Peptides against a protein of PDB entry 4Z5W. Designs and how they scored, part 117

Target 1, 305 residues: chain A of PDB entry 4Z5W
Amino acid sequence: IPDVFLELNKLWYFSAQSNLFNGEMPRSLSNSRSISLLSLRNNTLSGQIYLNCSAMTNLTSLDLASNSFSGSIPSNLPNCLRLKTINFAKIKFIAQIPESFKNFQSLTSLSFSNSSIQNISSALEILQHCQNLKTLVLTLNFQKEELPSVPSLQFKNLKVLIIASCQLRGTVPQWLSNSPSLQLLDLSWNQLSGTIPPWLGSLNSLFYLDLSNNTFIGEIPHSLTSLQSLVSKENAVEEPSPDFPFFKKKNTNAGGLQYNQPSSFPPMIDLSYNSLNGSIWPEFGDLRQLHVLNLKNNNLSGNIP

## One batch from the design tools (peptide; made by RFdiffusion4, then SolubleMPNN)

Design b2_p19_3_s3 (from b2_p19_3, 12 letters changed)
Fold by OpenDDE base, seed 5:
Structure b2_p19_3_s3 (fold): chain B 305 residues (1-305), chain A 19 residues (1-19)
Amino acid sequence: as target 1 above (305 residues)
Amino acid sequence: GIKPTNLIFVSDSLDVLPP
C-alpha cells in the first residue's frame, strides 16, 4: 500500500479488504486524521500493528483480520478515543490481551477469533472494565484452558458472547447472570461440564443459545421454556451491530453463511451432542419465535411433545 | 473429528476454519 494518506485529508472510509497487499501498514495511514473506517481484512500485511491514536482522532472502526501481522497486540489502542469496533480475527499474536484495555471505554465490539490469544482469565478480567462492550468474540483461542467462574466478573452491557471451539474446561459461569442484556451465547465445541444452569432462562433477551458439543449432564432446565425473547417479539431491541460480519458453518466443506447482524441469526436453542437426560418439556411449544430446537445426540427419553 | 464451529467470526477466507 503506498504511503500517500497524508494528502488524502478528506478520506473518511478506506476499504482495501480481500486484496493481495503485502508489507507493513503505511506510516501516513497510521497517522491519518480523517479516516473513520479502516478495513484491510484478508490481505498479507505484516510487521507490528502500530496506530498513532493521537493523530487518528476520527478512527471508529478497525478491521485488520486475516493478515500476517506479528508481535504484541497494540497496547495504545485505548487512546483512540472514538474507536468502537476492532476485528483482529485470524492474526496470530501468541499473546495476552494488554492490561491497558481496562481503559478502553469507547470499545463496543471486539473479535480475536482464531488469533492465538492466551490466558482467558486475564482476558475476561481486563475486558470486564470495557463498560460499553456489547460484542465479544474469542472463538478458537485459549486451547484447553479453564473458563473462569469468578462471580465478580461483570459484563453489564454484553449482548453477544462467542467463545466456541476452545476446548475450555469448567461449567457455565455464574458471572454470565450479570449480563441481563445477553442476546446471543455460543459456548459450543468446548469441554464444559456440569448441569445447564436454570438462570439461563432468566436472560429475557437471549434468543440464540448454543451449548452443543460439550459434556453437559442432567435435565434440560424447564426455565428455557420461558425465555421471553422466544415467547414474544415485543422485546427485540434494534441495536447497532458490529461493523464486522458473523459466520456460521455447519460443515467444513460448506461455505459459511454470513450474517451481517446478530439479529439475522434464526432464534435457536442448540443443546445437541451432550449427555443430557430426562424428557423434552411440552412447554417448548410456548416458544412461538423459536426457529431451531436441536436436542439430538443426548440421553433424552419419553415422548416427543 | 471435524468440529463444525457454529459461530466463528471467520474472516472472508471461509477456508481457514480449523478442521
Scores: peptide ipSAE 0.020, ipTM 0.584, DockQ to the pose 0.093
Fold by OpenDDE base, seed 2:
Structure b2_p19_3_s3 (fold): chain B 305 residues (1-305), chain A 19 residues (1-19)
Amino acid sequence: as target 1 above (305 residues)
Amino acid sequence: GIKPTNLIFVSDSLDVLPP
């Protein structure tokens, strides 16, 4: 990418995603006063990520996902006072989240999916201080760590939490009950154990639940048959709108389905590939908004309702 | 090539951990 962005003093939006750009990010781009939306996703950009947040006063969205950047996560990003959305998916940092992210009050949507992030306990302890955080994606990190169950963790405004494919140990953490606005929870493809907690059915905005491919035992909580968002349409909750797309991967070799918004996901309960026992509750028939109920590959018994 | 994506993994019948 040429170093000509100083001349572009009115540039509000720059999208150069899905090209073959290589080398470092231009210094003039890292110092742009005008830019609000920056997307360089899916290139071969390299070096350390550096943004001059004192100059980049209009920056609201940053997508650098799927590049060859290296080094530490930029600790100065909280100084970008208008920065709301960050996509750092598939950047191999091999790092922890910086302590400075405790001060990241502008942050609304964050993805580190498949970014070699370490120490989930530190990550969650830091990110709970982001009062405006609505969307958090941490998939394919924290390999074989324990999902912290500390009841003091609090994500009050969290609407989307995705921590899939981490081989995480532990249980469904009770601190998620402190997130009453939670709409989407994906904890699939971990090593989570214990029972599915009944308090999940109290999350009145929860329309998408994926707990598949874990080691959960016991009965399906009857309270899941009373998830208010799946019973009635009447409570239209404000939807999270991250500037980065989501992808539902069906198969390892298939191109995942792209979803631009979390609301584009079909309402779903997936508890498949666990060790759940007991019956399928007939009251799942009361979930008139539910599109997908997946209970396959469990130890369930009795009649199919 | 692995698309640059926030992957929600669909539980397909294959016991293969997503790459």
Scores: peptide ipSAE 0.040, ipTM 0.522, DockQ to the pose 0.309
Fold by OpenDDE base, seed 4:
Structure b2_p19_3_s3 (fold): chain B 305 residues (1-305), chain A 19 residues (1-19)
Amino acid sequence: as target 1 above (305 residues)
Amino acid sequence: GIKPTNLIFVSDSLDVLPP
């Protein structure tokens, strides 16, 4: 990418995603006063990520995902006072979340999916201080770590939590009950154990639940048949989605579907590939907004209602 | 008639697949 952005003093949006750009991010771009939205996703950009937050006073969205960047996560990003959305998916940092992110009050949406992030306990302890954090994606990190169950963790404004494919141990953490506005929870493809907690059915905005491919035991909580977002449409809060797309794959070998908004996901309960027992509750029929109920590959018995 | 849908993995990238 050429170092010409000093002349582009009116440039508020720059998208150069899905190209063949290589080398480092140009210094004039890292110092742009006008840019609000920056996307360089899916290139071969390299070096360390550096942004002059004192200059980039209009920066609201940063997408650097799927690049060959290296080094540490930029600890100065909280100084970008308008920065709301960060996509750092598929950047191999091999790092922990910086302690400075405790001060990241502008942050609303963060992805580190498949970014070689380590220490989930520290990451969650830091990120809970981000009072405006609504979307958190931490998929394909923290390999074989334990999902912290510390009840003091509080994500008060969290709407979307995705921590899939980490081989995480532990149980469904009770601190998620402190997130009453949670709309989407994906903890699939872990090594989570114990029972599915009944308090999940109290999350009145929860329309998408994926707990598939874990080691959950016991009965399906009857409270899941009372998820208000799946009973009625009245609780569908149209919240601003992150500026990065989500992808949903049906099969490992199939093309993924792109979803520009979490609200575009079909309402779903996926509990498949566990060790759940007991009956299928007939009251799942009351979930009029539910599009997908996946209970396959469990130890369920009785009649299908 | 609940439509059994295939296992769906949610990610912010197409190449983020379950292992």
Scores: peptide ipSAE 0.033, ipTM 0.569, DockQ to the pose 0.080
Fold by OpenDDE base, seed 1:
Structure b2_p19_3_s3 (fold): chain B 305 residues (1-305), chain A 19 residues (1-19)
Amino acid sequence: as target 1 above (305 residues)
Amino acid sequence: GIKPTNLIFVSDSLDVLPP
């Protein structure tokens, strides 16, 4: 990318995603006072990510996903006082979340999907201080770590939590009960064990639950048949979506389905590929908004209602 | 009997990027 952005003093939006750009990010871009929305996703950009947050006072959204950046996560990003959305997916940092992110009060949406992030305990302990954090994607990190169950963890404004495909050990963490606005939870493709906790059915905004491909045991909590968002339409809160899309894979070899907003996800309960036993509750018939109920590959018995 | 609504069995995790 040419170093010409000093002349573009009115540039508000720059999107050059899905091109063949290589080399380092231009210094003029890293110092742009005018840019609000920056997307360089799916290029071959390299070097260390550096943003002059003292200059980039209008930066609200940053998408650098799927690039060849190296080094540490930029610890100065919390100094970008208007920065709301960060997509750092598929950047191989091999790093922990910087402690400076405790001060990241502007942050609303964060993705580190498949970014070789380490230490989930530290990451969650840090990110809980982000009072405006609504969307958190940590998929394909923390390989074989333990999902912390520390009851003091609080994500009060969290709406979307995705921590899939980490081979995480542990149980469904009780601290998630402190997130009453949670709409989407994906903890699929881990090594989570124990029972599915009944308090999940108290999350009145939860319309998408994926606990598939774990080692859960016991019965399906009857409380899941009373999820208010799946009983009635009245709780469909249209909230500001992150500036990055979500993808759901259908098959290992298929391209992911793109969803531009969490609200565009089909209402779903996926508990497949566990060791759940007992009956399928007839009261799942009360979930009139439910589009997908996946219970396959469990030890369920009795009649299908 | 749960009326077979179009129960689409989709088994894969969410990501922020295509595979």
Scores: peptide ipSAE 0.021, ipTM 0.580, DockQ to the pose 0.076; fails the geometry check

Design b2_p19_3_s4 (from b2_p19_3, 11 letters changed)
Fold by OpenDDE base, seed 2:
Structure b2_p19_3_s4 (fold): chain B 305 residues (1-305), chain A 19 residues (1-19)
Amino acid sequence: as target 1 above (305 residues)
Amino acid sequence: GIKPTNLIFVSEEEPVLPK
C-alpha cells in the first residue's frame, strides 16, 4: 500500500479488504486524522501493528483480520478515544491481552478469533473493565485452559460472547448471569463439564445458545423453555452490530455463511454432542421464535413431544 | 392445546467465527 495518506485529508473510509496487498501498513495511514473506518482484512500485510492514536482521533473501526501481522497487541489502542470496533481475527500474536485494555472505554466490539491469544483468566479480568464492550469473540484461543468461573467477573453490557473451539475446561461460568443483555452465547467445541445452569433461562435477550460439543451432564434446564426472546419477538432490541462480519461454517461446506449482524442468526438452542439425560421438555413447543433445536448425540430418553 | 413450534433440528455446526 503506498504511503500517500497524508494527502488524503478528507478520507473517512478506507476499505482495501480481500486484495493482494503485502508489506507493512503505511506510516501515513497510521497517522491519518481523517480516517474513521479502516479495513485491510484478508491481505498479506506484515510487520507490527502500530497506530498513532494521538493523530488518529477519528478512528472508530479497525479491521486488520486475516493478515500476516506479528508481534504484540498494540498496548496504546485505548488511547484511540473513539475506537469502538477491533477485528484482529486470524492474526498470530502469541500474546496476552495488554493490561492497558482495562482503560478501553470506547471499545464496543472485539475479535481475537484464532489469534493465538493466551491466558483467558487475565483476558477476562482485563476486558471486564471495558464498560461499553458488547461483542467479544475469543474463539480458537486459550487452548486447554480453564474457563474462569470467578463470580466477581462482570460484563454488564455484553450481548455477544463467543469462546468456541478452545478446548476449555471448567463449567458454564456463573459470572455470565451478570450479563442480562446477553443475546448470543457460543461456548461450543470445548471440554466444559457439569450441568447446564438454570439461570441461563433468565437471560431474557438470549436467542442463540450454542453449548454443543462439550461434556455437559444432567437434564436440560426446564428454564430454557421460558427464554423470553424465543417466546416473543417484542423484546428484540435492535442494537448496532459490530463492524465485522460473523461466519457460520457448516462442517460439510467449505464456505461459511456470512452474517453481518448477530440478529441475522436464526434463533437457536444447540446442546448437541454432550452427555445430557432426561426428557425433552414439551414446553419447548412454547418457543415460537425458535428456528433450530439441536439435541443430537446425547443420552436423552422418553418421548419426543 | 398450544400448537408446538415448528422446530428445525440441525446437524453439527462449527463455531461462529469472524473471518
Scores: peptide ipSAE 0.026, ipTM 0.523, DockQ to the pose 0.046
Fold by OpenDDE base, seed 4:
Structure b2_p19_3_s4 (fold): chain B 305 residues (1-305), chain A 19 residues (1-19)
Amino acid sequence: as target 1 above (305 residues)
Amino acid sequence: GIKPTNLIFVSEEEPVLPK
């Protein structure tokens, strides 16, 4: 990428994703006063990520995902006072979340999916201080760590939580009950155990639940048949709208389906590939908004309603 | 069989490597 952004003093949106750009980010780009949205996703950019937050006063969205950046997560990002959305997916940091992110009050959406992030306990302890955080994606990190169950953890405004494919141990954490606006929960492809907690059915905005490919036991909580977002359309829940795409893979070797908005996710309950027992509740028929009910590969018995 | 994955990932596009 050429170092010409000083001349582009009116540039508000720079999108150069899915190209063949290599090398480092140009210094003039890291000092741009005009840029609000920056996307360099899906290139071969390298070096350390550095942004002059004192200069980049208009920066609201940063997408650097799927690049060859290295080094530490930039600890100065909280100084970018308008920065709301960060996508750092598929950047190999081999790092912990910086302590400075406790002060990241502008942050609304964060993805570190497949970014070699370590220490989930520290990450959640830090990120709970981000009072405006609505979307958090931490998939493919924290390999074989324990999912914290500390009741003091509080994500009051959280709408989307995705922590899939981490081989995480533990149980569904009670602190998630402190997130009454939660719309999407994905904890799939972990080593989570215990029972599915009944309080999940009290999350009135929850329209997408993926607990598949874990080691959950016991019955399906009957409270899941009363999820208000799946019973009626009347809950005009503010849709989560991060400035980064989501990808759903049907198979590890398949290309992902791109979803530009989380609202494009079908209303779903996926409890497949667990050790759940008991019957399928007939009251699942009350979930008139439900598009996908996946209960396969469990120990369920009785009649199919 | 391969366990079907319903994983949601962000930015799972493979980098377009120069040919």
Scores: peptide ipSAE 0.024, ipTM 0.603, DockQ to the pose 0.075
Fold by OpenDDE base, seed 5:
Structure b2_p19_3_s4 (fold): chain B 305 residues (1-305), chain A 19 residues (1-19)
Amino acid sequence: as target 1 above (305 residues)
Amino acid sequence: GIKPTNLIFVSEEEPVLPK
């Protein structure tokens, strides 16, 4: 990419996604006063990520996903006072979340999916201080770590939490009950154990629940039959999505289906591939908005209602 | 059995490794 962004002093949106750009990000781009949305996703860019946050005063969205960047996660990003959305998916950092992210009050959406992030406890302890954080994607990190259950963790404004395919141990964490606005929860493809907690049914905005491919035991909590978002249409608050798409993959090597909005996901309860027992509650028939109920490969018994 | 799908952020296209 040429170093000509000083001349482009009116450039508000720069999208150069899915090209063959290599080398480092131009210094003039890292100092752009005009750019609000920057996407360089799916290139071969390299070097360290550096942004001059004192210059980049208009930066609101940063998408650098699927590049060959190296080094640390830029600790100065919280100084970009308008930066809301960050997509760092598929950048192999081999790092922890910077402590400076405790001060990242502008942050609303963050993805580190498949970015070799380590220490989930530290990551969640840091990110809970981001009071405006609504979307958090941490899939394919933290391999074989324990999902912290510290009750003091608080993500009050969290709407989307995706921590799939981490081989995480532990239980469904009680601190998620402090997220009453949660709409989408994916904890699939972990080694989570225990029972599915009844308080999940109190999450009135939860329309998409994936707990598949874990080691959950016991009965399906009856409270899931009363999920308000799946009973009635009225509470679907269309909130602004993150400036990055979601992808649903059948496996890590498959092509992903792209979803631009969390609301574009079908209303779903997936509890498949666990060790759940008991019956299917007839009251699942009350979930008139439910599109997908997947209970396959469990120890369920009785009649299908 | 059919494996369920996972939600992840991925590139739309696999980065074509420069030949």
Scores: peptide ipSAE 0.024, ipTM 0.618, DockQ to the pose 0.078
Fold by OpenDDE base, seed 1:
Structure b2_p19_3_s4 (fold): chain B 305 residues (1-305), chain A 19 residues (1-19)
Amino acid sequence: as target 1 above (305 residues)
Amino acid sequence: GIKPTNLIFVSEEEPVLPK
């Protein structure tokens, strides 16, 4: 990418995604006062990520996902006072989240999916201070760590939480009950154990629940049959759309289906591939908005209602 | 059986990954 962005003093949106760009980000781009949305996703850009936040005063969205960037996560990003959305998916950092992110009050949507992030305890302790954080994606990180259950953790405004495929140990953490606006929870493909907590059914905005591919035991909480978002359409809270897409794959060899908004996901309860026992509650029939119910590969018994 | 809904039993879906 040429170093000509000083000349583009009216440039508000720059998207060069899905090209063959290599090398480092141009220094003039890292100092642009005009750019609000920057997307360089799916290139071969390399080097250390550096943004001059004192210059980039208009930056609201940053998508650098699927590049060959290396080194530390930029600790100065909280100084980008308007920066709301960060997509750092598929950047191999091999790092912890910077302590400076405690001050990241503008942050609304963050993805580190498959970015070799370490220390989930530190990550959550830091990110809980981001009071405007609504979407958090931490999939394919923290390999074999323990999901912290510290009740003091608080994500009051969290709507989307995805921490899948981390081989995380532990239980469904009680601190999630402090997120009453949660709409999407994905903790699939971990090593989580214990019972599924009944308080999950009190999350009135929860329309997508994936706890599949864990080691959960006990009965399916009856409270899941009373999830208000799945009973009635009237309780559908408008979701903040992060400025980055989601991808759902049915098969490793298939192209992932792109979802631009979490609200475009089919309403789902997936509890498959656990060790759950007991019956399928007939009251699942009251979930009129539910599209997908996956209970396969459990120890369930009795009649299918 | 459960009351009529738009229920679809789906196979294994990989985790939702942002790109």
Scores: peptide ipSAE 0.040, ipTM 0.516, DockQ to the pose 0.044; fails the geometry check

Design b2_p19_4_s1 (from b2_p19_4, 8 letters changed)
Fold by OpenDDE base, seed 2:
Structure b2_p19_4_s1 (fold): chain B 305 residues (1-305), chain A 19 residues (1-19)
Amino acid sequence: as target 1 above (305 residues)
Amino acid sequence: SILPDHTILNPESFYLTTE
């Protein structure tokens, strides 16, 4: 990309996604006072990510996903006082989340999907301090780590949590019960064990639950048949709108379906590919808003209701 | 079935990403 952005003093939005741009990010762009929305997703940009947060006072959204950036996660990003949305998916950092992110009060949506992030315990301990964090995507990181169950972890404003395909061990963490505004939970394609906790059914805004492809045992908690968001439409659920798309992927190299907003997901309960036993509750019929129920490849018995 | 007529049973499973 040419280094010509100094003269673009009115540049509010720059999207150059899905091009063939290579080399480093232009220094004039890293110093832009006018830019609010920057998307360079799906290019071949390289080098270290550097943003002059003291200059970039209008920056609200940053999408650098699917680039060849290297080095550390920029520890100065919390100094970008208006920066709300960050997509760093598919950037191979091989790093931990910086401690400076404890101060990232502007942050509302963060993705590190497939970014070689390490130490999930440190990551969650840091990110719980982001009081405005609504969307967190950590898919394809933390390989074979243990999902921390520390009850002191609190994501009070979290609406979307995705930590899929990490081979994570442990149980469904009780600290998620401290997220009463949770709308979407994906913990699929891990090595999570134990029982599915009944308190998940108390998450009145939860319309999308994916616990598929784990090692869960015991019965399906009956409380899932009372998920209020799936019983009635009456709750105007404030939709999280991150400035980055989501993709539904199979564990195969097949192209994912793109979803621009979490609200575009069909209301779903996926508990497939576990070791769940007992009956399918007939009260799943009360979930009039449920579009997808997936219970396949379990040890369930009796009739399909 | 007591499930709503619009409910899809046992589709393919996916996981969510941003890439």
Scores: peptide ipSAE 0.477, ipTM 0.917, DockQ to the pose 0.872
Fold by OpenDDE base, seed 1:
Structure b2_p19_4_s1 (fold): chain B 305 residues (1-305), chain A 19 residues (1-19)
Amino acid sequence: as target 1 above (305 residues)
Amino acid sequence: SILPDHTILNPESFYLTTE
């Protein structure tokens, strides 16, 4: 990308996604006072990610996903006082979340999907201080770590949590019960164990639950048949709208189905590929908004209602 | 079936990413 952005004093949106851009991010772009939305997703950009947050006072959204950036996660990003959305998916950092992210009060949506992030305990301990954090995507990180169950963890405003395909151990963490605005939970493709907790059915905004491909045991909590968002169309659910797309994938090499917004997901309960037992509750029929129910590859007995 | 007529039973399972 040419270093010509100093003259573009009216540049509010720059999208150069899915091109063949290589080399480093231009210094004139990293110092742009006018830029609000920056997307360089799916290029071959390299070097250290550096943003002059003191200059970039209008930056609200940053998508650098699927680039060849190296080095550390930029610890100064919390100084970008308007920065809300960050997509750093598929950037191989091999790093922990910076401690400075405790101060990231502007942050609303964060993805590190497949970014070689380490230490999930530290990551969640840091990110819980982001009071405006609504969307958190951590898929394909933390390989074989333990999902922390620390009851003091609190994500009050969290609407979307995705921590899939990490081979995580542990149980469904009790601290998620402190996230009453949770709309989407994906903990699929892990090694999570124990029972599915009944308090999941108290998450009245939860319309998408994926616990598939784990080692859960016991019965399906009857409280899942009373998930209020799946019983009735409550018009009051503020849709989570991160500036980055989501993809449904069955493996890392498969093409994903693209979803531009989390609200575009069909309402779903996926508990497939576990060790769940007992019956399928007839009261799943009360879930009039439920579009996908997946209970296959369990130890369930009786009739399908 | 007591399930709503529009309910898809037992499809393929996926995980969510942003890449």
Scores: peptide ipSAE 0.498, ipTM 0.920, DockQ to the pose 0.865
Fold by OpenDDE base, seed 3:
Structure b2_p19_4_s1 (fold): chain B 305 residues (1-305), chain A 19 residues (1-19)
Amino acid sequence: as target 1 above (305 residues)
Amino acid sequence: SILPDHTILNPESFYLTTE
């Protein structure tokens, strides 16, 4: 990208997604006082990510996903006092989340999907201090790490949590019960074990649950048949969607379906590809808003209701 | 079936990303 943005004193939005831009991020763009929304997603930009947060006082959204950036995660991003949304998906950082992110009070939506992030314990311990964090995507990181179960972890305002395809070990963490506003949980394609906890059915806003492709055992918690968001329509909370899209992917290179908002996901319970036993509860019929029920490839017995 | 008529049973599984 040419370094011509110094003259663009009125540049509010710059979207150059899915182009052939290469080289470093222009310094004029990294120092823009006017820019609010910056998307450079799906280019070949390289070098270290640097943003002059003291200059970029209007920056609210940053999408640098699917670029060839390298080095550490920029530790100064919390100094961008208006920065709400960050998409750093598919940037190979090979790094931990900076300790400075404890102070990232403007942060509402964060994705590091497939960004070679390490140390999930440190990542969650840091990010729990982001009081405004509503959307967290950590898919394809933390390879074979243990999902921390530390009860002191608190994500009180979390609405979307996606930590899929990490080969994570451990159990469904009890600290998620401290997230009463949780609407979407994807922990699929891990090595999670133990029983599915009954307290998941107390998450009254939870309309999308994916625990598929794990090693869960025991019965399906009967409390999942009482998920209030799936019984009635009353809890359609207008959520500020993150400025980045979501994709449904398989472990195969097939193009994923794009979803611009979490609310566009069909209400779902996916418990498939586990070792669950017992019966399918007939009370799943009470879930009038449920669009997808996936229980295949388990040890379930009896009739399908 | 006690399931609502609009409920899709046992589709293909996916995981969510932002890439």
Scores: peptide ipSAE 0.495, ipTM 0.919, DockQ to the pose 0.869
Fold by OpenDDE base, seed 5:
Structure b2_p19_4_s1 (fold): chain B 305 residues (1-305), chain A 19 residues (1-19)
Amino acid sequence: as target 1 above (305 residues)
Amino acid sequence: SILPDHTILNPESFYLTTE
């Protein structure tokens, strides 16, 4: 990318995604006063990520995903006082989340999907201080770590939590009961154990639940048949979606279906590939908004209602 | 089945990413 952005004093949006750009991010771009939306996703950019947050006073969205950046996560990003959305997916940091992110009050949406992030306990302890955090994606990190179930963790404004394919151990964390606005939960493709907690059915905004490919035991909580978002069409206020797309994948090498908004996901309960027993509750018939029910590869008995 | 007619039963499972 040429270093010409000093002359582009009116540049509000720059998207150069899915190109063949290599080398470092231009210094003039890292110092742009005008830019609000920056997307360089799916290139071959390298070097360290550096942003002059004192200059970049209008930066609201940053997508650097699927690049060859190296080094640490930029600890100065919280100084970008308007920065709301960050996509750092597929950047191999091999790092922990910086402690400075405790001060990241502008942050609303964060993805580190497949970014070699380590220490999930530290990550969650830091990110709980981000009071405006609504979307958190941590898929393909924290390999074989334990998902912390510390009741003191609080994500009050969390709407979307995705921590899939981490081989995480532990149970469904009780601190999620402190997230009453949760709409989408994906904890699939882990090694989570225990029972599915009944309090999940109290999450009145939860329309997408994926607990598939774990080691859950016991019965399906009857409270899942009363998920309010799946019983009735509440007028989902169009909440501001993240500026980055989501993908449904089976494996890391398959092209996924792209979804531009979390609201575009079909309402779903996926409990497949567990060790759940008992019957399928007939009251799943009350979930008039449910588009996908996946219970395959369990120890369930009786009839499908 | 008492499930809604639009309900897909037992499809393929996927996980979510942003990449």
Scores: peptide ipSAE 0.474, ipTM 0.916, DockQ to the pose 0.880

